Peptides against a protein of PDB entry 3ESW. Designs and how they scored, part 149

Target 1, 322 residues: chain A of PDB entry 3ESW
Amino acid sequence: NNIDFDSIAKMLLIKYKDFILSKFKKAAPVENIRFQNLVHTNQFAQGVLGQSQHLCTVYDNPSWHSIVLETLDLDLIYKNVDKEFAKDGHAEGENIYTDYLVKELLRYFKQDFFKWCNKPDCNHCGQNTSENMTPLGSQGPNGEESKFNCGTVEIYKCNRCGNITRFPRYNDPIKLLETRKGRCGEWCNLFTLILKSFGLDVRYVWNREDHVWCEYFSNFLNRWVHVDSCEQSFDQPYIYSINWNKKMSYCIAFGKDGVVDVSKRYILQNELPRDQIKEEDLKFLCQFITKRLRYSLNDDEIYQLACRDEQEQIELIRGKTQ

## One batch from the design tools (peptide; made by RFdiffusion4, then SolubleMPNN)

Design b2_p20_8_s4 (from b2_p20_8, 12 letters changed)
Fold by OpenDDE base, seed 5:
Structure b2_p20_8_s4 (fold): chain B 322 residues (1-322), chain A 20 residues (1-20)
Amino acid sequence: as target 1 above (322 residues)
Amino acid sequence: SELLKQQLELIEKYLEELKK
């Protein structure tokens, strides 16, 4: 009975692996037609595709990782991680060290490194003058600002000296290492790069209702973990729906290995209408982009990622976050 | 999806049978 059961279990595992691998084969002509039609006819699908072309790959830059690691106070960071790990981490195993690292990076980034910029300080009057700044609107970048992937520049006038201060919304994360200021977009952009620079599995989460954050794959927790650099938040996916009472419709995660609808993790109440795309078409879109991102991976890598995908889908269905 | 729920129920049943 035990030998037959073990043989059946092994056979089922082989068949299951083959079935999973078959899903990640090159898309059939019919799937390509469906995909092309979807992104051509649905604006939301086109937006998700456009974001995936940038967010899934832009942070996989070894040159940027080196610049980040040279810019951060690694001695301070690792000193703090080692201190917290020595208190509580040794009993939980080596995998928990990375969770302590991410928590310290959240602390370091918010407390020591980066600044929230609701309004800029006046370039003429100096520090702590943002209260004197009146918004005049937004314009396109100048020739210097355009070098750093700047789409928009917010313009402010100082009520005290009358001078104009520019707040360029840089999308170049290397420029953000210099400027060290921004809002949720700049925070999430640079913090995503920082986490990637430590060799972590990270996703960029886009919320349709004007917020962005990260997810980190914890080897200790064996799941994707909510990470918000603006809030210094680790594993608190409920903060938007519950604490902020935010209304949301879509949360889409973008990583090097896939695009995933993570709305169920974050939208716990006050759900807005999901009317931008059919649910079956969104599922198809995310799966199709994910297949394309995995085309160069070997069978073992594909299988491991597919197992993670299934575990995440189980988590999202059960509503068992924490 | 209803399919994933069914697969989960099958996996849970399988895991329960493996614990027996």
Scores: peptide ipSAE 0.016, ipTM 0.443, DockQ to the pose 0.072
Fold by OpenDDE base, seed 3:
Order: C-alpha cells, then sequence, then structure tokens
Structure b2_p20_8_s4 (fold): chain B 322 residues (1-322), chain A 20 residues (1-20)
C-alpha cells in the first residue's frame, strides 16, 4: 500500500490550519468575563489595554504616511540604501533591501533629521543655549499646545536672559516632524510612524523602566528585529541589559496585529520583580487583545500571523536573538 | 509554549488517526 505521503502532508496541514484558526474565533463568554475582571482589577492590565487602544492603531493612518514621505529626503535615503545594497546585498537576495532601508532610516533620523533634547534652547537667546536652562518643573499644556496631543509641558528658565522657555512633550507625531526634537518618547513615536510610512511591519515596544523603542519584522531574517532610533541600533536587543546594565521588569510590544510580551528578548540580566500582574494573566491579556485585533482578518491572514507568533515564541524560549 | 504543546498534541492526534 503506497502511502501517499504528499496527500497525508496536505491533510495534516489542513487540519493544523483549522486548529490554529479555531483559536482565533470570538472569545467565549468565560474569556470575556476573565478579561473584564482583569482590566477592572489590575492597574497594569488597564495600562496595557489603554496603550493597546492607542499604539496598535494610531500609526495606521495613510494621511500621516503621506505627510511623512513628503517631509523626508527620500532621494537621499534611497540613494544611500541603493548604494549599500549594491555593495553586498545582491548576494543575500532582494528581501535584505528592507534591512538596508531600516538601517539607513536609523542613520538619517539620528544624523540628519531629529535632535536629542535634554533641555530646550532658550527661545530668546537662540541656538545652542540649552546649557543655560534651569528646569522649573512641569505644567499642563496651553490652548495652542493642547492641539498637538500634549500631556505635559516642561518649564525652563534661562540663566542668561531670565526668560521662560516651554518644552511641550508632544505626542502628535506630525507635530514632531515640525519640532524635530525630543527624548526617547518623541524619538520612538515619530520613528515608529516613519517606519510604518514605508509599509513596514512595526511594533512599538514599551519598557516599564522609562524607555521605548521599535521592532521591525525583517522578511530577510524572518523575525522581529530590535530597532532603537535613539541609539541608531539595529538588531541589538542586548544593549539595555548588557551594555547599559539596565534593570527591567517588562517589555511589551504593541502592533496592529497583536500585543506581545517581549521581555525575554531584552531582559537578559538584572531582571526586576515582575509583580505587577500574574504571568498567566499577562499572557492571557496579550493573547486576548491580539485575538481582538485580528477579528476582521481572513483565515489566511490569521494563519500567517499565527505562524509568525509561533516562530517568535520559539525564538523567545530558545534565547536565540542572533 | 502552550501553543507549541497544543500543536504537538494536534500533530500526535493526527498521526494517531493516520495509523488507524
Amino acid sequence: as target 1 above (322 residues)
Amino acid sequence: SELLKQQLELIEKYLEELKK
């Protein structure tokens, strides 16, 4: 009896696909109750949900993508990408081009486009006067600043002229295209939008210990790749735990297709207590939000994303970041 | 992962069905 192994393999793949798809069906009433209870009783869960409601969808705005692409020097960017790709990229296939693009965007953003702002320059004294600025505290936005999703304004006094300078912490990434300055929050926010504007699969990574960065899904590497615009860093998830010796408890990635605990990728040593939520509840929360984000997707899209999720989970278990 | 375990269980069940 010639076992048709090809037929068996096809049937196995069909049954496997159906099984995976069955997991992405609408949540059972018991799961909805568990979710509601969790987000009403656990502050960390509320925070993750609130962040997901913003970060998972805000960057999927075609009008913003157009504004970004009109603002960037695309000729310079693509010239540099093409130049680097022509040196060595052809040997590795066309899929590596996006890795070169992200590397150039990191260079361009840090070197040519955006500025780190520890303290603002004095509005009266002009450029390179930040050293003369003394922090006075923070306040709410004024009527103009409030138009650009500003939560907080840092207030500084110039030691030279005595004038007050406001540094609004804008959360509107389109306003950041104008201001061209900020800290890790502004850098990551605008850079996430920039990467999205090139049609890339991007996640915003929130670290509880006051840092934020991106992940890009590399089709060449077939995995999520660490991307930090502040550091001009590509595929260096170890920089926080090892190079900075940073202590961390949680790293949560927010993307259009899911919310994922990526702590295992970045927390390699000096782990802080994970006491904000039970591990099983965090896992449930991320999975539940991810299912909701995928409710409108077709079976093939759900299956492809589920395969990607599985590969990532295997990577995170194996500790193979490289 | 629980997902991987469930997939392995599915594969095992499928292999058992094929042996039938």
Scores: peptide ipSAE 0.022, ipTM 0.505, DockQ to the pose 0.102; fails the geometry check
Fold by OpenDDE base, seed 1:
Formats: sequence, structure tokens, C-alpha cells
Structure b2_p20_8_s4 (fold): chain B 322 residues (1-322), chain A 20 residues (1-20)
Amino acid sequence: as target 1 above (322 residues)
Amino acid sequence: SELLKQQLELIEKYLEELKK
């Protein structure tokens, strides 16, 4: 009897698909209770939930994407991408073009578009006067600053003219297209929106130890790729742990399709105690939020994303064993 | 999960065999 291996494969794939889909069904009452108890009793869990409610959805705004694309020098960007792609990209196929695009966006953003702001320039003395600025502290936003999702305003006094300069920490990424300056928060916020505006699959990565960056899903590499706009860094997840010798405890990625603990990708040494939440509870939390984010997706979309999730989990496990 | 890894590896092996 010729074992119809094709028929067996098809049956196994169907059963596997059904099994995967079963995991993404509406949460059982017991899971809802566990989730509610966790977010009410654990501050870290509450923080992750709060961040997910914003970061997972805020960048999926077509109006913002249009404004971004109208603001960027697309002719320059695509000219540079085409130039780099023409050197070596033809052999690897069309999917590699997106990697070149992200690399150019990193270059363009850091070198041509956005500015790092340790201290603002004096509003009275003009450009290159930040050296004369003394921090006085922070205060709440005024009525104008409040229009642009500003939580805090840093206050500086000019040592030369004595005038006060305000540095609003805007969270509105559209306002950041105008101001074109900030620190890691503003950089990552706007750069995440920029990547999304090109139709890319992007996650915002929050590190508990006061840094933030992006990941984008490379179709060429078939994995999530580290992207740091501040560092003009592409696929260098080791820079924090190795190059900076940074101590870290948690890295959480927030995307439209899920929340993932990506700590294993970035915390290669000098791991701080992971004492904010039980590992099983964090795993449960991320899975629970991810399920909720996918409730509106069809079975094929859920299955494809679940396969991607499993590939990422395998990658994250293998990276620790090497 | 280890179980899912094993299942994926089995499926991948099977898909590779089907492509031959």
C-alpha cells in the first residue's frame, strides 16, 4: 500500500492549523480572571498593558502616514535606495530592497532630518547656544503645548541672556515632524511612525532601563530586525549589552499584531534581576494581549502570524545556546 | 513550547521532503 504521504501531510497541516487557531480563541473565563488579577496586582503588568493600549495601535493611522510621506524627501530617499540596491540587490531579489530602504531611512533620519537635543538652544540667542543653557527642572505643559500630547516641559535658563527656554517633550509624532528634535523617546516615536508610513511591519521596543528602539520584520531575512534610529543601527541587537555594556532586565516589543518579550535578543550579558513579574505571568500577559490584538483577524492571518511567532521564539531560544 | 518546536521541525522536514 503506497502510503500517500501527501495526504498524510495535508491532514497533519490541517490538524496543526486547527491546533494553532484553537490557541487564539476567545480567552476562557479563568484566563480573564488571571489577566485582571495580574494587571491589578502587578505594577509592571499594568505598565505593559498601558503601553500596549497606545503603542500597538497609535501608528496605524493612514492620515499620519500621508503627512509623513509628504514631509520626507522621498526623491532623495529612493534615489539612495536605488543606488545601493543596484550594487548587489538584484541577485537576492525584491525583498532585499526593503532592507536597503530601512538602512537609508536610518541614514536620512539621523543625518538629514532629525536632531539630538540634550539641551535646547536659547530661543533668544539663536542656534548653537545649548552650551549656555542651565536646566531649572521640569513643569507641566501650557495650553499650546498641551495640544500636542505633551506630558512634561523641561525648563532651561540661558547663562548669557538670562531668558527662559522651554523644551516640551512632545509625544505627538506629527508635532515632531515640525520640531525635528528630541531624545531617544522622540527619535523612536517619530521613526516608528516613519517606518509604518512605508507600509512596513514595525514594533516599538521598550527597555525598562531607559532606552527605546524599533524592530522591523524583514521579508528578506525572514525575521525581526533590530533598528535603532538614534544609533543609525540595523541588525545590531548586541550594541546595548556588548558595546555599551548596558545592564538590562526587560525589553518588550509592541506591535499592532502582538506584544513580545524580546529580552533574549538584546540582553546578552549583564542581566539585571527580572524581579518585576514572574516569568510565567509575563509570558501569559504578552500572549493574552497578543490574542486580543488578533481577535478581528481571519483564520489564515492568525495562522500566518502564529507561525511567525513560533519562528521568532525558536530564534530567541537558539541565540541563548550559542 | 518544546512541543511546538518539535511539531514545526516535523512539519518543516515534511515540507522539505515534499519539495523533493
Scores: peptide ipSAE 0.017, ipTM 0.498, DockQ to the pose 0.071
Fold by OpenDDE base, seed 4:
Structure b2_p20_8_s4 (fold): chain B 322 residues (1-322), chain A 20 residues (1-20)
Amino acid sequence: as target 1 above (322 residues)
Amino acid sequence: SELLKQQLELIEKYLEELKK
């Protein structure tokens, strides 16, 4: 009996596709009730939902992408990318070019474009005066600062001249193109937008223990790649747990196509208690939000994303970056 | 899902058998 292996393979693929697509159908009434109860009763779930409502969609703004591309030194960026790409003997058209682009964007952003701000310089005394700045606390934004999605303003007094300097914590990434300074929040916010402006698949990763970074989907590596603009780090998910010896409980990735618990990628040791939500409820929450984000996608898009999701889940279970 | 893992394992086994 010549088993038509091709016919069986096609039939299995069809059944598998149908099975995958069935998971992304509109949520059943029972799932909606579970979701509503979860976000109303669990503060962590409510926080994840609130973040998803912003972070999953805010960076998909074509007008912002244009402003970013007009603001960056694209000639310098592409010159450096082309130089490093050619140096390593790669042919034009290889998917690895995007990895070189992201690496150059990390370099450019940290070295040429953006500044870390522990304390601001004194507005009166000028550059390199941050050492003379004493924190007085935080306050709400003024009328001008409030235009740029500013929730908090840090207030500093100069020990030399006595003047007050304001450090507004802007959440508007377009304002950050002007200010070109911040901490991990501002760095990650603007850098996420920068990567999105190049048409890349990017996620914003929130860590409960006061850090944030990006993930980029490398078509060359065929996986999500850790990207930290603050550290100029590419594909080093271990830096927090191993190098920093950081204790962490949750890392949640937020992208246009889904919300994913990526804790297993980053929490390699020193795991803090995951007591904010039941693991089953967190898994349900992320899946539920992901389904909602995909409701407008066609069956082929849903299937491709589901294949990507499964590859990621396998990676996260195996603890091996393939 | 455990079910999908099982299906992938079956597909992987099947693909490995087809390469033989």
Scores: peptide ipSAE 0.017, ipTM 0.455, DockQ to the pose 0.075

## One batch from the design tools (peptide; made by RFdiffusion4, then SolubleMPNN)

Design b2_p21_1_s2 (from b2_p21_1, 10 letters changed)
Fold by OpenDDE base, seed 4:
Structure b2_p21_1_s2 (fold): chain B 322 residues (1-322), chain A 21 residues (1-21)
Amino acid sequence: as target 1 above (322 residues)
Amino acid sequence: SRKKKLKEIVEELKKKIEELK
């Protein structure tokens, strides 16, 4: 009996697809109850949910993408991408071009576009006066600052002229295209939008220990790639744990298609206690939110994303990027 | 998990099919 292996393989693939799709069906009442109880009883879970409600969708704004693309020096960016791409002997149309684009965007953003702001310059004394600035604390936004999703304003006094300079911590990434300065929050916020504006699959990574960065899904590498705009870093997930010797407990990635605990990618040593939530509950939470984000997707989209998720989970378990 | 087993079986079958070509 010639076992039609092709027929068996097809049948197994169909059954596998159906099995995967079955997991993304509407949440059972028991799952909803578990979710509600978790977010009401666990502060960390509530925080993850709150972040997901913003970070998973805010960057999917076509109007913002247009404004970004109109603001960036696209001619310079693509010129540099093309130059480096050609230099390495790649042909046009290769999936690797997008990796070159992201690397150039990292360069452009850090070197040409955005500025790190430990302290603002004095509004009266002008450029390169930040050394003369003394922090006085933080205040709420004024009426103008409030228009740009400002949660807090850092207040500085100039030691030279005595004038007060305000440093609004804007959360509106379009305002950041104007101000072109900030810390890790502003950098990651605007850079996430920039990457999204190029049609890339991007996640915002939140670290509990006060850092944020991006992940980009490389079609060439067929995986999520670490991207830190502050560091001009591409595919260096080890920089925090190894290079900085940073102690960390949680890294959570937020994207349009899901929420993922990516701690295993970044926490390679110096792990802090993961005591904010039970591991099973965190896994459940991320899966539940991810399921909700995918409710409107078709079966093929769900299946493709589920395959991607499985590959990522294998990567995260093995600790080796293949 | 039943999932891992099925995936492994499918990948093994794909590999066998490719080896038979």
Scores: peptide ipSAE 0.015, ipTM 0.433, DockQ to the pose 0.061
Fold by OpenDDE base, seed 3:
Structure b2_p21_1_s2 (fold): chain B 322 residues (1-322), chain A 21 residues (1-21)
Amino acid sequence: as target 1 above (322 residues)
Amino acid sequence: SRKKKLKEIVEELKKKIEELK
């Protein structure tokens, strides 16, 4: 009896597809009740929900993508990508081109486009005067600053001239194309938009211990790749736990197609207590939000994304980036 | 145990499908 392994494999794949699709059907009343209770009773869950409502959708703005592409030196970027691709990329196939693009965007952004701002320069004394700046604290935005989603303005006094300089912490990434300066928040915010403007699959990663970065889905590597614009880092998820010896508790990735606990990718040592939410409740929360984000997708899109999710979960369990 | 076995089977099947391409 020649077991038709191909027929069995096809039948198993069909049943598996149907099973996966069944998980993405409209939420049952009991799941909605559990979700509502969780976000009303747990502050961490409420925070994750609030972040998802912004971060999962804000970067999917075609008008912003156009403004970004008009602002960047695309000729320089593509010239550099083409140059690096011509050396080694043709041997690896066309899918590697996007990895070269992301690497060049990291270089361009850090070296040519954006600046780190620990302290602002004095508005009166001019460039390279940040060393003379003393922090006085923070205040609310003025009428002009409030137009650009500014929640906080850091206030500095110049030790040389005595004048006050304002450093508004803008959350509007289009304003950041003008200011071209900030800390990890501004860097990650604008860089996430930049990557999205090239049509890439990108997630914003929030770390509870005051850092943020990106993930890019590489079609060449067939996985989510760590991307940190501040560090010009590509595929180095270990830099925080190992190189910085940073203690961390939670890393949550926010994308248009889902919310994922990616803590296992980045927290390799020095794990802080995960006491903000029960692990089962966090898993439920991320799955529930992800399910909502996919409600408008067709069965094939849902299945493809679910296959990607399962591959990522396997990767995160094995701790081996293959 | 059954979920683990199914996941292992699917991974093995995916690996075999990639090797057949």
Scores: peptide ipSAE 0.006, ipTM 0.393, DockQ to the pose 0.065
Fold by OpenDDE base, seed 1:
Structure b2_p21_1_s2 (fold): chain B 322 residues (1-322), chain A 21 residues (1-21)
Amino acid sequence: as target 1 above (322 residues)
Amino acid sequence: SRKKKLKEIVEELKKKIEELK
């Protein structure tokens, strides 16, 4: 009996595809009830949902992409990318060029474009006066600051001249192209938009323990790659747990195609208690939101993303990122 | 043998299906 192994393989692939696609069908009534109960009863779940409603879609704005590309020194960026790409030769294919681009964007952003702001300079005394600034507290935005999605304004008094300087915490990334300063939140917000503006597949990673960074999907490496604009870091997920000895409980990645618990990639030691939600409920929540984000995609797109998700889950379980 | 590969694929797929249930 010449078992047509090719026919069997094709049938198995079809059945596997159908099985995968079945998971992305419209949620059953029981799943909707579970989701609603979870987000109404668990504050952490509500927070993840709230973040997903913003972070998963806000950066997919073509108008913002145009403004970013018009603002950046593209000639300098591509000149540097071409220079680094030429050193390694063409042997590794065209996909590696994007890794060089992301590395240059990290350099450009930190060295040439954006500034870290622990304290603002005094508006009256001028540049390099932040050492003279005393925090007075925080207040709501004024009428002008409110135009740029500002929730909080930090208030500082100059010890030298006595004048007040406002440091608005803008969430509008287009305003950040003007101000070009901030902390981890502003850095990650604008840098996420910058990467998106180059057509890259990017996620925003939220850490519960007051840090944020990006992930970029490298076609060359065929995986999600850690990217921290504050640290000029590419593919160094260990920096928080190992280098900083940071204690962490949750790292959640938010992208246009899904929400993923990426804690296993970054929490390598000193894990804090994961007591904010049951592990099964968090897994369900991320899957449910991901499913909703994919409702408009066709079967082939859903299947491709599901295969990618499976590869990531295997990576996260095996700890074989390095 | 092609037979061994297919059996391995089927077993791996079965295992994946069970892990996904």
Scores: peptide ipSAE 0.008, ipTM 0.400, DockQ to the pose 0.507
Fold by OpenDDE base, seed 2:
Structure b2_p21_1_s2 (fold): chain B 322 residues (1-322), chain A 21 residues (1-21)
Amino acid sequence: as target 1 above (322 residues)
Amino acid sequence: SRKKKLKEIVEELKKKIEELK
């Protein structure tokens, strides 16, 4: 009896697809109870949920994408991408072109567009006066600052002229297109929006130990790629643990299609205690939020994303960047 | 996981099909 291996393979693929899809159906009542109990009893879980409600969807705004594309020097960007793409002899590879685009956006953003602001310049004394600025603390936003999703304002006094300079910590990325300055939060916020504006699959990575960066899904590399706008870094997930010798406990990636614990990609040494939540509960939480984010997707989209998720989990276990 | 086993089975079956051609 010639085993029709093709027929068996097709049946197994169908059963596999159905099994995968079954995991992304509406949550059972027991799962909802577990989720509610977890977010009400665990502060870290509540924090992850709160971040997911913002970070997973805020960047999917077509009006913001238009404003970004109108603000950037697209002619310069594409000229540079085309130039670098041509040098490497990859003239026909659309997938690798996107990697060059992300690399140029990193260059452009850091070198030409955005500025690091440890301390603001004095509004009265002008440019390059940040060395004269003494921090007085932080306060709430005023009525104007509040229009741009400002949570806190850092207050500085100029040692030279005695005037007060306000450094509002804006969370509105459109306001950041105007101000063009900030720290890791402002950098990552606006850069995430920039990448999304080019139609890229992007995640915002939150590290508990006060850093944030992006991940981009490279179709060429067929994986999530580390992207740090502050560092002009592409595919260097080791920079925090190895180069900075940073101690870290949690790295959580937030995207439109899911929430993923990516700690294994970035925490290579100097791991801090993961004591904020049980590992099983964190895994459940991320899966539950991911499931909710995918409720409106069709079966083929759910299946494709589930295949991508599994490839990522294999990568994270093997430690092999293929 | 039961999922990993099924994926592995499908991948093995695909390989076997290619080897039988």
Scores: peptide ipSAE 0.000, ipTM 0.375, DockQ to the pose 0.061

